# Designs tried in a protein design run: peptides against a protein of PDB entry 1EBD. Part 4

Target 1, 138 residues: chain A of PDB entry 1EBD
Amino acid sequence: KASYEGKVAAEAIAGHPSAVDYVAIPAVVFSDPECASVGYFEQQAKDEGIDVIAAKFPFAANGRALALNDTDGFLKLVVRKEDGVIIGAQIIGPNASDMIAELGLAIEAGMTAEDIALTIHAHPTLGEIAMEAAEVAL

## One batch from the design tools (peptide; aimed at target 1 A109 D115)

Design b1_p9_5_s4 (made by RFdiffusion4, then SolubleMPNN; from b1_p9_5, 3 letters changed)
Fold by OpenDDE base, seed 3:
Structure b1_p9_5_s4 (fold): chain B 138 residues (1-138), chain A 9 residues (1-9)
Amino acid sequence: as target 1 above (138 residues)
Amino acid sequence: RSLLEAFLA
């Protein structure tokens, strides 16, 4: 966020139009395991009266995580029940800081859980967990 | 709430 704001400021100083506003800003904590979030948490959505399904899948069931012996944590998708649109995602686990970008893209594009579930992910990869969580939401 | 608290809730 700070880096993005710096870029916008530099463009303004140079007399150029500001960059487009984005909806989904990621938050990352580089702990062990890493934590990452984008969009709504489940409780935030409920507090705003949005009917959601929280689809959770553990790294303990992910083939790449098992191969790396790094299986703590999970991925959670927050999906709006009315239309299946992904409105939030949280990851605790290996490479969460990089993996959150896929879900940020999905939220910005207005994708559904079905869109992610139907996207083929390489096997075995950590990113495959996003597809697994999306299938839980269906 | 902190981010950690939100993850644990």
Scores: peptide ipSAE 0.166, ipTM 0.809, DockQ to the pose 0.029
OpenDDE base, seeds 1, 2, 4, 5: peptide ipSAE 0.163, 0.112, 0.079, 0.063; ipTM 0.808, 0.783, 0.754, 0.739

Design b1_p9_6 (made by RFdiffusion4)
Pose (drawn by RFdiffusion4):
Structure b1_p9_6 (pose): chain A 138 residues (1-138), chain P 9 residues (1-9)
Amino acid sequence: as target 1 above (138 residues)
Amino acid sequence: AIAEKAAAR
């Protein structure tokens, strides 16, 4: 957040019509099962007065997570029911800090669960859980 | 593929 604004400030000073414009910022916590979040939590969304569905997919089902032998965790997609647009995501489990980037790019650009579900992911990887979760969302 | 979709928007 600081670095982004740093650029916006210098550009505005120079005359560039720069402004602060992002839909979300990811936050990561390096706990044992590292966790990452971006966008709305399922509760914040509804409290905001938004009809949102939430899809939750477990690492226990993913093959790479079994190989890593760390199966405690999940990925959650908070999706606007009215248009399938993803507005928040939460990952708890191995490499959540890295996996969060895909869901983050999707939120920033206004993509849908289908957009992600129709994207072929690597197998066997953890990042693909997002694929399976969006499949669940659909 | 995600990046291409995002860029298009």

Design b1_p9_6_s1 (made by RFdiffusion4, then SolubleMPNN; from b1_p9_6, 3 letters changed)
Fold by OpenDDE base, seed 4:
Structure b1_p9_6_s1 (fold): chain B 138 residues (1-138), chain A 9 residues (1-9)
Amino acid sequence: as target 1 above (138 residues)
Amino acid sequence: MLREKAAAR
């Protein structure tokens, strides 16, 4: 957040078009397990009257998480039901702080759950959980 | 989009 706001401010001072989208700003807690979020939480979307699918996939079903013996938590996608667009994501689990960047990109680009589900993820990786959660949202 | 590419196959 602060580093991005500083960059946007520098770009604005330089006379470049710049905007801050607070929906696409990740929030990370470097706990054990790590927690990361970008965009809407399911309840926030509902409070704004957005009909959403909350697709959840557990790390306990991820092959890499099993191999690491680190299976606590899940990935949740918040998908707008009318068009399948990803509007939020939450990760609790291994590598959440880095994995949130894929979903931040997906939200910023206006990607759908289908776009993520059709993206081949390397096997076995923690990142496959994004694809698995996207398939749950279809 | 990837969805459009998949639908065109």
Scores: peptide ipSAE 0.054, ipTM 0.746, DockQ to the pose 0.086
OpenDDE base, seeds 1, 2, 3, 5: peptide ipSAE 0.048, 0.040, 0.044, 0.046; ipTM 0.738, 0.722, 0.669, 0.738

Design b1_p9_6_s2 (made by RFdiffusion4, then SolubleMPNN; from b1_p9_6, 3 letters changed)
Fold by OpenDDE base, seed 3:
Structure b1_p9_6_s2 (fold): chain B 138 residues (1-138), chain A 9 residues (1-9)
Amino acid sequence: as target 1 above (138 residues)
Amino acid sequence: ALRELAAAR
């Protein structure tokens, strides 16, 4: 956010056309384990009257996390039941700070849980946990 | 998104 807004401000000062245009802003905490979030939390969606599926998959079931001996936490997708559109995601676990970018892209593009479930992820990777959580939402 | 794009091809 701050770096992106700084770029927009620099472009405006230079007399170039620029706009702040984004739907989803990632939030990251570089703790151990790392925490990342984008879009809605499950309770925020419910408080707005959105009927959601909260699909959760643990890093303890991910082959790459097992190979790294770093299996704490989970990925959660917040999926709108009406159309299967992903409206939020949370990650607690290894590489959460980088992995949240895939889910930010999915939300910005209006993708469904099915779109992620049908995307081939490399095996074994931490990123496969997004595919596994998307399959839970189907 | 991807299924809609695939159906448009």
Scores: peptide ipSAE 0.025, ipTM 0.564, DockQ to the pose 0.122
OpenDDE base, seeds 1, 2, 4, 5: peptide ipSAE 0.022, 0.018, 0.020, 0.015; ipTM 0.514, 0.519, 0.501, 0.467

Design b1_p9_6_s3 (made by RFdiffusion4, then SolubleMPNN; from b1_p9_6, 3 letters changed)
Fold by OpenDDE base, seed 3:
Structure b1_p9_6_s3 (fold): chain B 138 residues (1-138), chain A 9 residues (1-9)
Amino acid sequence: as target 1 above (138 residues)
Amino acid sequence: RLAELAAAR
């Protein structure tokens, strides 16, 4: 956020057109476990009248998380029921701060839960949890 | 979302 706002400010000072999109900016807390979010929370979507699926998968069921002995938390996808488009994601768990970038890209590209479910992730990785949560949304 | 930013620039 701050680095992105600094870039926008520099562009404005230089007389270039610039805009800030606060919806697509990831929010990260470097706690233990880490917390990350991008796009809609489930309740925010509901408050706007969007019918959503909240697909949740636990790190306790992820092979890499088990191998690392770091299995606290989950990934949640917020999926619009009308078309299966991913509109939000939350991660609590190992490497959440880096893993949120895949889901930020998916939201910006207008990807569906099916698009992620059909994407082959390397085995075993923490990133596979995105695929597993996408399969829950189908 | 990226398309909205591109249109605003």
Scores: peptide ipSAE 0.137, ipTM 0.708, DockQ to the pose 0.081
OpenDDE base, seeds 1, 2, 4, 5: peptide ipSAE 0.040, 0.023, 0.022, 0.031; ipTM 0.590, 0.531, 0.569, 0.574

Design b1_p9_6_s4 (made by RFdiffusion4, then SolubleMPNN; from b1_p9_6 with I2L A3R)
Fold by OpenDDE base, seed 3:
Structure b1_p9_6_s4 (fold): chain B 138 residues (1-138), chain A 9 residues (1-9)
Amino acid sequence: as target 1 above (138 residues)
Amino acid sequence: ALREKAAAR
């Protein structure tokens, strides 16, 4: 957010046309385990009257997390039931700060859980957990 | 889905 807004401000000062145009802003906490979020939390969607699926997959079931001996936490997708569109995501676990970028892209592009489930992820990787959580939402 | 969008191209 701050670096992106700083770029837009620098372009405007230089006399170039620029706008802040984004749907989803990632939030990261560099704790152990790391925490990352983008878009809606499940309760925020419910409070707005959106009918959602909360699809959750644990790092304890991820082959790369097991190989790293770092299996705490989970990935959660918040999926709109009417059309399967991903409207939010949360990651608690290894490399959450970097892994949230895939889900930010999915939300900005208006992708569905099916779009992620049909995307081949390398095996074994931490990122593969996004595919596993997407399959839970189908 | 992305595959359906790709098949329509």
Scores: peptide ipSAE 0.063, ipTM 0.727, DockQ to the pose 0.126
OpenDDE base, seeds 1, 2, 4, 5: peptide ipSAE 0.056, 0.061, 0.054, 0.057; ipTM 0.754, 0.723, 0.752, 0.726

Design b1_p9_7 (made by RFdiffusion4; failed a check: a repeat of another design)
Pose (drawn by RFdiffusion4):
Structure b1_p9_7 (pose): chain A 138 residues (1-138), chain P 9 residues (1-9)
Amino acid sequence: as target 1 above (138 residues)
Amino acid sequence: AAAIAAKAA
């Protein structure tokens, strides 16, 4: 957040019509099962008065997570029911800090669960859980 | 992530 604004400030000073414009910022916590979040939590969304569905997919079902032998965790997609647009995501489990980038790019650009579900992911990887979660969302 | 980035662009 600080670095982004740093650029916006200098650009505005120079005359560039720069402004602060992002839909979300990811936050990561390096706990044992590292966690990452971006966008709305399922509760914040509804409290905001939004009809949102939430899809939750477990690492216990992913093959790479079994190989890593760390199966405690999940990925959650908060999706606007009215248009399938993803507005928040939460990952708890190995490499959540890296996996969060994909869901983040999707939120920033206004993509849908289908956009992600129709994207072929690597197998066997953790990042593909997002694929399976969006499939659940659909 | 790269595919999503390409779509976003």

Design b1_p9_7_s1 (made by RFdiffusion4, then SolubleMPNN; from b1_p9_7, 7 letters changed)
Fold by OpenDDE base, seed 3:
Structure b1_p9_7_s1 (fold): chain B 138 residues (1-138), chain A 9 residues (1-9)
Amino acid sequence: as target 1 above (138 residues)
Amino acid sequence: AEKLRELAE
């Protein structure tokens, strides 16, 4: 966010028009394991009266994570029950800081759990866990 | 990190 705002400011100083259309802001902690989040947490959605499905899949069941001997954590999708739209995601585990971008894109585009479940992910990869979690939500 | 994990659990 700060980097994006810096670019906008630089363009304004240079005398160029700049359109500001903010998207969902990811949160990342570069710990071991890494932590990342975008959109709603499950409890936040419930507090607002949104009926959700919380779909969770562990890295312990992911082939690439096993090969890397880095299996602590999980991926969680927060899915609106009414229409299957993904409204939040959390990743605790290897490469969470990069993997969260796929889910941020899905949320901003209004995609459903089915959309991700039907998207073929390479095997074996860490990113494959997003597809597995999406299948849990169906 | 611990706080974020707790929120995600």
Scores: peptide ipSAE 0.454, ipTM 0.919, DockQ to the pose 0.032
OpenDDE base, seeds 1, 2, 4, 5: peptide ipSAE 0.445, 0.448, 0.445, 0.441; ipTM 0.917, 0.919, 0.917, 0.917

Design b1_p9_7_s2 (made by RFdiffusion4, then SolubleMPNN; from b1_p9_7, 5 letters changed)
Fold by OpenDDE base, seed 1:
Structure b1_p9_7_s2 (fold): chain B 138 residues (1-138), chain A 9 residues (1-9)
Amino acid sequence: as target 1 above (138 residues)
Amino acid sequence: ADKLAELAA
C-alpha cells in the first residue's frame, strides 16, 4: 500500500494522471504460520448485513502442504451469497503472504467463487487451496 | 489453532 501510494505520488509529481482507489488492500503478518487477509472478514460482512458464505479449506488437505510437512492453517473465502462474488479472503498457513495476491486480484476484478473454482491451478501446489475453497463455496 | 481461527473470523 505504501509502495503503491508512493508510486502514485511520483506520477502526480511528474504530471501524470493518477489515483489511489483501493477495493482490496492486503494485510500480511510474517509470522509462523504467516497470516494474510484481503477484503471483508466474515463478521465484518455480517455486521453490515451482507449475507455471505464463509468457505474454509484446511492446508492439512492440500497435497503440496502435506509434501512440505507444513499443514497448519487454512484458507477462507468470504463470498457474497447473492451473486457468488468474492468479497474477502483470509489465509493462515504456508506462503500466505504470496498466495493472498491471487485473491486480491479476484476481489479487485469482481470475480466469483465459480471463477476461481473453474481456474486450473497447478498440481500439486499450495495455491490449489484457493480452488478447493472456492469449490466449497459453490 | 483457536487463535488462528479467530483471526480469520
Scores: peptide ipSAE 0.026, ipTM 0.627, DockQ to the pose 0.031
OpenDDE base, seeds 2, 3, 4, 5: peptide ipSAE 0.022, 0.024, 0.025, 0.024; ipTM 0.617, 0.635, 0.628, 0.613

Design b1_p9_7_s3 (made by RFdiffusion4, then SolubleMPNN; from b1_p9_7, 5 letters changed)
Fold by OpenDDE base, seed 3:
Structure b1_p9_7_s3 (fold): chain B 138 residues (1-138), chain A 9 residues (1-9)
Amino acid sequence: as target 1 above (138 residues)
Amino acid sequence: AKKLAELAA
């Protein structure tokens, strides 16, 4: 976020129009386990009157996480019930700082839980957990 | 890309 804001500021000084308030601005904490978030939290959506499904899947059920002996945490998708569009995602667990990018892209593109569920993910990978959580939301 | 306000609408 700080890096992007710096780029926007430089472009503004150079006379180029730019926007800073995009939906899919990730937030990451490089703790153990890592924490990452993009878009709406479940309660934020509810406070704004959006009817949502919170779909959660644990790393303890992910094949790659088991192989790495690193199974703490989960992935959560926040999905709008009206049309199945993903409006937020949170990850607590291994490689959350990198894995959040797929979900940021999905939110910016207006994708649904079905889009993620039908996307083939390599096996076994940590990234499969996004597909598993999307299936929960269906 | 969309603004947060547009997503909430």
Scores: peptide ipSAE 0.033, ipTM 0.579, DockQ to the pose 0.060
OpenDDE base, seeds 1, 2, 4, 5: peptide ipSAE 0.022, 0.022, 0.023, 0.020; ipTM 0.513, 0.605, 0.522, 0.504

Design b1_p9_7_s4 (made by RFdiffusion4, then SolubleMPNN; from b1_p9_7 with I4L K7L)
Fold by OpenDDE base, seed 1:
Structure b1_p9_7_s4 (fold): chain B 138 residues (1-138), chain A 9 residues (1-9)
Amino acid sequence: as target 1 above (138 residues)
Amino acid sequence: AAALAALAA
């Protein structure tokens, strides 16, 4: 956020269009395992009266995580039930700090769980866990 | 630990 706001400010001073209001601002904790979140948590969505599906997939079932012997944690998608739009995501596990970017993009673009499920992810990768979680939401 | 608990909820 701060780094991006600084860039946007510099661009605005240079006479370029500037937009600073984002729906999906990622939050990362560089612990072991890493923690990352973007958009709504399940309970936040419920508190606002949004009917959601919480789709969870464990790293223990991810082929790359198994190969790396680093299988702690999970990915969770928060999906609006009405239209299947992804409104939040949480990752606890290997490379969570980088993997959250795909889901941030998906949320900002208004993508659905189906969009992610139908996106071919390289195999075996940690990132394909997003596809697996999206399939759970269908 | 607190971050893990928050994300697991």
Scores: peptide ipSAE 0.025, ipTM 0.660, DockQ to the pose 0.031
OpenDDE base, seeds 2, 3, 4, 5: peptide ipSAE 0.009, 0.023, 0.008, 0.023; ipTM 0.471, 0.646, 0.471, 0.641

Design b1_p9_8 (made by RFdiffusion4; failed a check: a repeat of another design)
Pose (drawn by RFdiffusion4):
Structure b1_p9_8 (pose): chain A 138 residues (1-138), chain P 9 residues (1-9)
Amino acid sequence: as target 1 above (138 residues)
Amino acid sequence: AAAIAAKAA
């Protein structure tokens, strides 16, 4: 957040019609099962007055997570029911800090669960859980 | 992630 604004400030000073414009910022916590979040939490969304569906997919089902032998965790997609647009995501589990980038890019650009579900992911990887979660969302 | 980035661009 600080670095982004740093650029916006210098650009505005120079005359560039720069402004602060992002839909979300990811936050990561390096706990044992590292966690990452971006966008709305399922509760914040409905408290905001938004009809949102939430899809939750477990690492216990993913093959790479079984190989890593760390199966405690999940990925959650908060999706606007009215248009399938993803507005928040939460990952708890190995490499959540890295996996968060994909969901983050999707939120910033206004993509849908289908956009992600129709994207072929690597197998066997953890990042693909996002694929399976969006499939669940659909 | 790269595919999503390409779509976003």

Design b1_p9_8_s1 (made by RFdiffusion4, then SolubleMPNN; from b1_p9_8, 3 letters changed)
Fold by OpenDDE base, seed 1:
Structure b1_p9_8_s1 (fold): chain B 138 residues (1-138), chain A 9 residues (1-9)
Amino acid sequence: as target 1 above (138 residues)
Amino acid sequence: ADALAAMAA
């Protein structure tokens, strides 16, 4: 966020209009396992009166995670029931700090769980866990 | 630990 805000400010000073207008800002903790979040947590959505599906898929069931012998954690999607739009995501596990970017993109673009479920992910990859979690939400 | 707990919610 700070890095991007600096870029936007520099562009504005240079006469190039830019804005910081995010729907979701990612948060990352570079622990072991890594932790990453973007958008709503399930309880935050509920507190705002949003009816949500919390779709969870474990790294223990991910082919790449198994191959890496790094299977702790999970990916969780927070999906608005009304329209299937992804409004939040949390990842605990390998490469969470990078994997959160796909979900950040999905949230910013207003994508649905179906959009991710129907997106072909390379096999075997850690990233395909997002597809698996999206399928849970359908 | 706190991050893990938050994401489990």
Scores: peptide ipSAE 0.030, ipTM 0.684, DockQ to the pose 0.031
OpenDDE base, seeds 2, 3, 4, 5: peptide ipSAE 0.012, 0.027, 0.029, 0.028; ipTM 0.453, 0.673, 0.674, 0.668

Design b1_p9_8_s2 (made by RFdiffusion4, then SolubleMPNN; from b1_p9_8, 5 letters changed)
Fold by OpenDDE base, seed 3:
Structure b1_p9_8_s2 (fold): chain B 138 residues (1-138), chain A 9 residues (1-9)
Amino acid sequence: as target 1 above (138 residues)
Amino acid sequence: AEKLAEMAA
């Protein structure tokens, strides 16, 4: 966010029109394990009266995580029950800082859990965990 | 720490 705001400011100073207009801004903590989030947390959605499904899948059940001997944590999808649209995602685990980008794209595009579940992910990869969590939400 | 606790809930 800070990097993008700096780019917008530089473009404005240079005389070029620019705007910050995104719904899903990611937040990342480069700890061990890494933590990443985008969109709604489950309780935030509930506090606003949104009926949601919280679909969780552990890295301990992911083939690539097992091969890397790095299986701590999970991925959680926050899915609106009314239409299956993904409105939030949280990742605690290996490469969370990079993996959150796929889910940020999904939220910005208004995609559903079914869209992610039906998207083929390479095997074996950490990214497959997004597909697995999406299947839990169906 | 607050976000971590919320994510792990």
Scores: peptide ipSAE 0.022, ipTM 0.603, DockQ to the pose 0.031
OpenDDE base, seeds 1, 2, 4, 5: peptide ipSAE 0.021, 0.021, 0.021, 0.021; ipTM 0.615, 0.611, 0.612, 0.601

Design b1_p9_8_s3 (made by RFdiffusion4, then SolubleMPNN; from b1_p9_8, 5 letters changed)
Fold by OpenDDE base, seed 1:
Structure b1_p9_8_s3 (fold): chain B 138 residues (1-138), chain A 9 residues (1-9)
Amino acid sequence: as target 1 above (138 residues)
Amino acid sequence: AEELAKLAA
């Protein structure tokens, strides 16, 4: 976020159009396991009166995580019930800091859980946990 | 720590 703001500032100084106004700003904690979040938490959505599905899938059920012997944690999608649009995501687990990017992209693009569920993810990968969680939301 | 708690929920 700070890095992006710096880039916007530099562009503004150079006379280029620039703006900082995004829905999906990721937050990462580089702990072990890593933690990452983007968009709404489930409770935040509920507090704002948004009817949501919280779809959770554990790394213990992910083939790549099993192969890596790194199965702590989960991925959670926060999906708006009315239209299936993903409005938030949280990851605790291996490579969460990088994996959050796919979900940030999905949220910014207004994608649905179905969109992710129908996106082919390589097997076996940590990333396919997003697809698994999306299927839970369907 | 508070953010960790949110993620763990």
Scores: peptide ipSAE 0.034, ipTM 0.669, DockQ to the pose 0.031
OpenDDE base, seeds 2, 3, 4, 5: peptide ipSAE 0.027, 0.029, 0.029, 0.025; ipTM 0.633, 0.638, 0.650, 0.584

Design b1_p9_8_s4 (made by RFdiffusion4, then SolubleMPNN; from b1_p9_8 with I4L K7L; failed a check: a repeat of another design)
Amino acid sequence: AAALAALAA

## One batch from the design tools (peptide; aimed at target 1 D21)

Design b1_p10_1 (made by RFdiffusion4)
Pose (drawn by RFdiffusion4):
Structure b1_p10_1 (pose): chain A 138 residues (1-138), chain P 10 residues (1-10)
Amino acid sequence: as target 1 above (138 residues)
Amino acid sequence: EAVREKLRNL
């Protein structure tokens, strides 16, 4: 957040019509099962008066997570029911800090669960859980 | 607040 604004400030000083414009910022916590969040939490969304569905997919089902032998965790997609647009995601489990980037790019650009679900992911990887979760969302 | 507005209008 600080670095982004740093650029916006200098650009505005120079005359560039720069402004602060992002839909979200990811936050990561390096706990044992590292966790990452971006966008709304399912509760914040509804408290905001938004009809959102939430899809939750476990690492216990993913093949790479079984190979890593760390199966405690999940990925959650908070999806606007009215248009399938993803507005929040939460990952708890190995490499959540890296996996968060894909869901983040999707939120920033206003993509849908289908946009992600129709994207072929690598197998066997953790990042593909997002594919399976969006499939659950659909 | 602005970010929430952007999320609603996303």

Design b1_p10_1_s1 (made by RFdiffusion4, then SolubleMPNN; from b1_p10_1, 6 letters changed)
Fold by OpenDDE base, seed 5:
Structure b1_p10_1_s1 (fold): chain B 138 residues (1-138), chain A 10 residues (1-10)
Amino acid sequence: as target 1 above (138 residues)
Amino acid sequence: SAMNERIKNL
């Protein structure tokens, strides 16, 4: 956020009008396990009257997490039922701080769970869990 | 989505 706001300000000063209008600001806690979130939590969406699917996939079922012996936690996608659009994501687990970036991109781009499910993720990777969670949402 | 439609048409 602050880094981006600084860039927008610098661009504006340079004569390139820009506005900060972001839908998805990531929040990260560098704990063990790491925690990351972007967009809606499931309960926030429900409290706003948005019908959602919460698709959850555990790191215990991820091949890379197993190979790393770091299988605690999960990825959760919050998917709007009406159109399948991803409106939020939470990750608790290995590399959550970096992995949240894909999901931030997906939310900002208005992508669906199908878009992630149909994106090839390398096997075995931690990032593959996003694809697996997206498949759960279908 | 537009992406999904592109993938279906590959």
Scores: peptide ipSAE 0.051, ipTM 0.760, DockQ to the pose 0.041
OpenDDE base, seeds 1, 2, 3, 4: peptide ipSAE 0.049, 0.046, 0.043, 0.050; ipTM 0.750, 0.748, 0.717, 0.762

Design b1_p10_1_s2 (made by RFdiffusion4, then SolubleMPNN; from b1_p10_1, 5 letters changed)
Fold by OpenDDE base, seed 2:
Structure b1_p10_1_s2 (fold): chain B 138 residues (1-138), chain A 10 residues (1-10)
Amino acid sequence: as target 1 above (138 residues)
Amino acid sequence: SAMTERLKNL
């Protein structure tokens, strides 16, 4: 967020049109395990009257996480039931700070859980957790 | 779904 706001400010100073009008701004905590979030939390969506699916997939079920001996945590997708559009994601686990970028892209582009589920992820990777969570949301 | 539509066009 702050880095992006700095870029927008620099572009404005240079006379280029720029705006900080994005739907999905990631938040990251570089703890152990890492925490990352983008878009809606499940409860925030519910409080706004959005009917959602909260799809959760644990790191302990991922082949790469097992191979790394780092299986703490989960990925949660928040998916709007009406149209399957991803509106939020939360990750607690190894490399959550990098893994959130795919989900930020998906939310900004208005992608569905099906779009992620149908995207081939490399095997074995932590990125497959996003695909698996998307499959749960279908 | 963008991916679904893409797959239909293959």
Scores: peptide ipSAE 0.261, ipTM 0.844, DockQ to the pose 0.037
OpenDDE base, seeds 1, 3, 4, 5: peptide ipSAE 0.226, 0.176, 0.220, 0.207; ipTM 0.822, 0.793, 0.830, 0.836

Design b1_p10_1_s3 (made by RFdiffusion4, then SolubleMPNN; from b1_p10_1, 7 letters changed)
Fold by OpenDDE base, seed 5:
Structure b1_p10_1_s3 (fold): chain B 138 residues (1-138), chain A 10 residues (1-10)
Amino acid sequence: as target 1 above (138 residues)
Amino acid sequence: SEMIERIKNL
């Protein structure tokens, strides 16, 4: 966020238009377990009158998390019901700080839960939890 | 989640 804001500020000072307005700025807390968020929280979407599905999948049901003996937490997708577009995501659990990037990409690209659900993720990986949460949203 | 709430307050 700060790095992006610095780039935007530099562009403004230089008199250049911003090339891209990012809507999905990630936030990470490097705790144990890690926490990461991008886009809307469920309540924020509701407060704005957006009808959403909050699709949650636990790391306790993820094969890689089980193999790592690190199963605390979950991934949550915030999906707009009207069109299935992912508008937010939160992760509490192993590698959340890195895993949030896939979901940031999905949000910026305007992807749907179906797009993620139909994306093959290697098994077993932590990353496949995004696919599993997307399937919950369908 | 308490931890999610903490993120919201950042």
Scores: peptide ipSAE 0.023, ipTM 0.584, DockQ to the pose 0.052
OpenDDE base, seeds 1, 2, 3, 4: peptide ipSAE 0.024, 0.026, 0.026, 0.026; ipTM 0.579, 0.592, 0.589, 0.590; seeds 1, 2, 3, 4 fail the geometry check

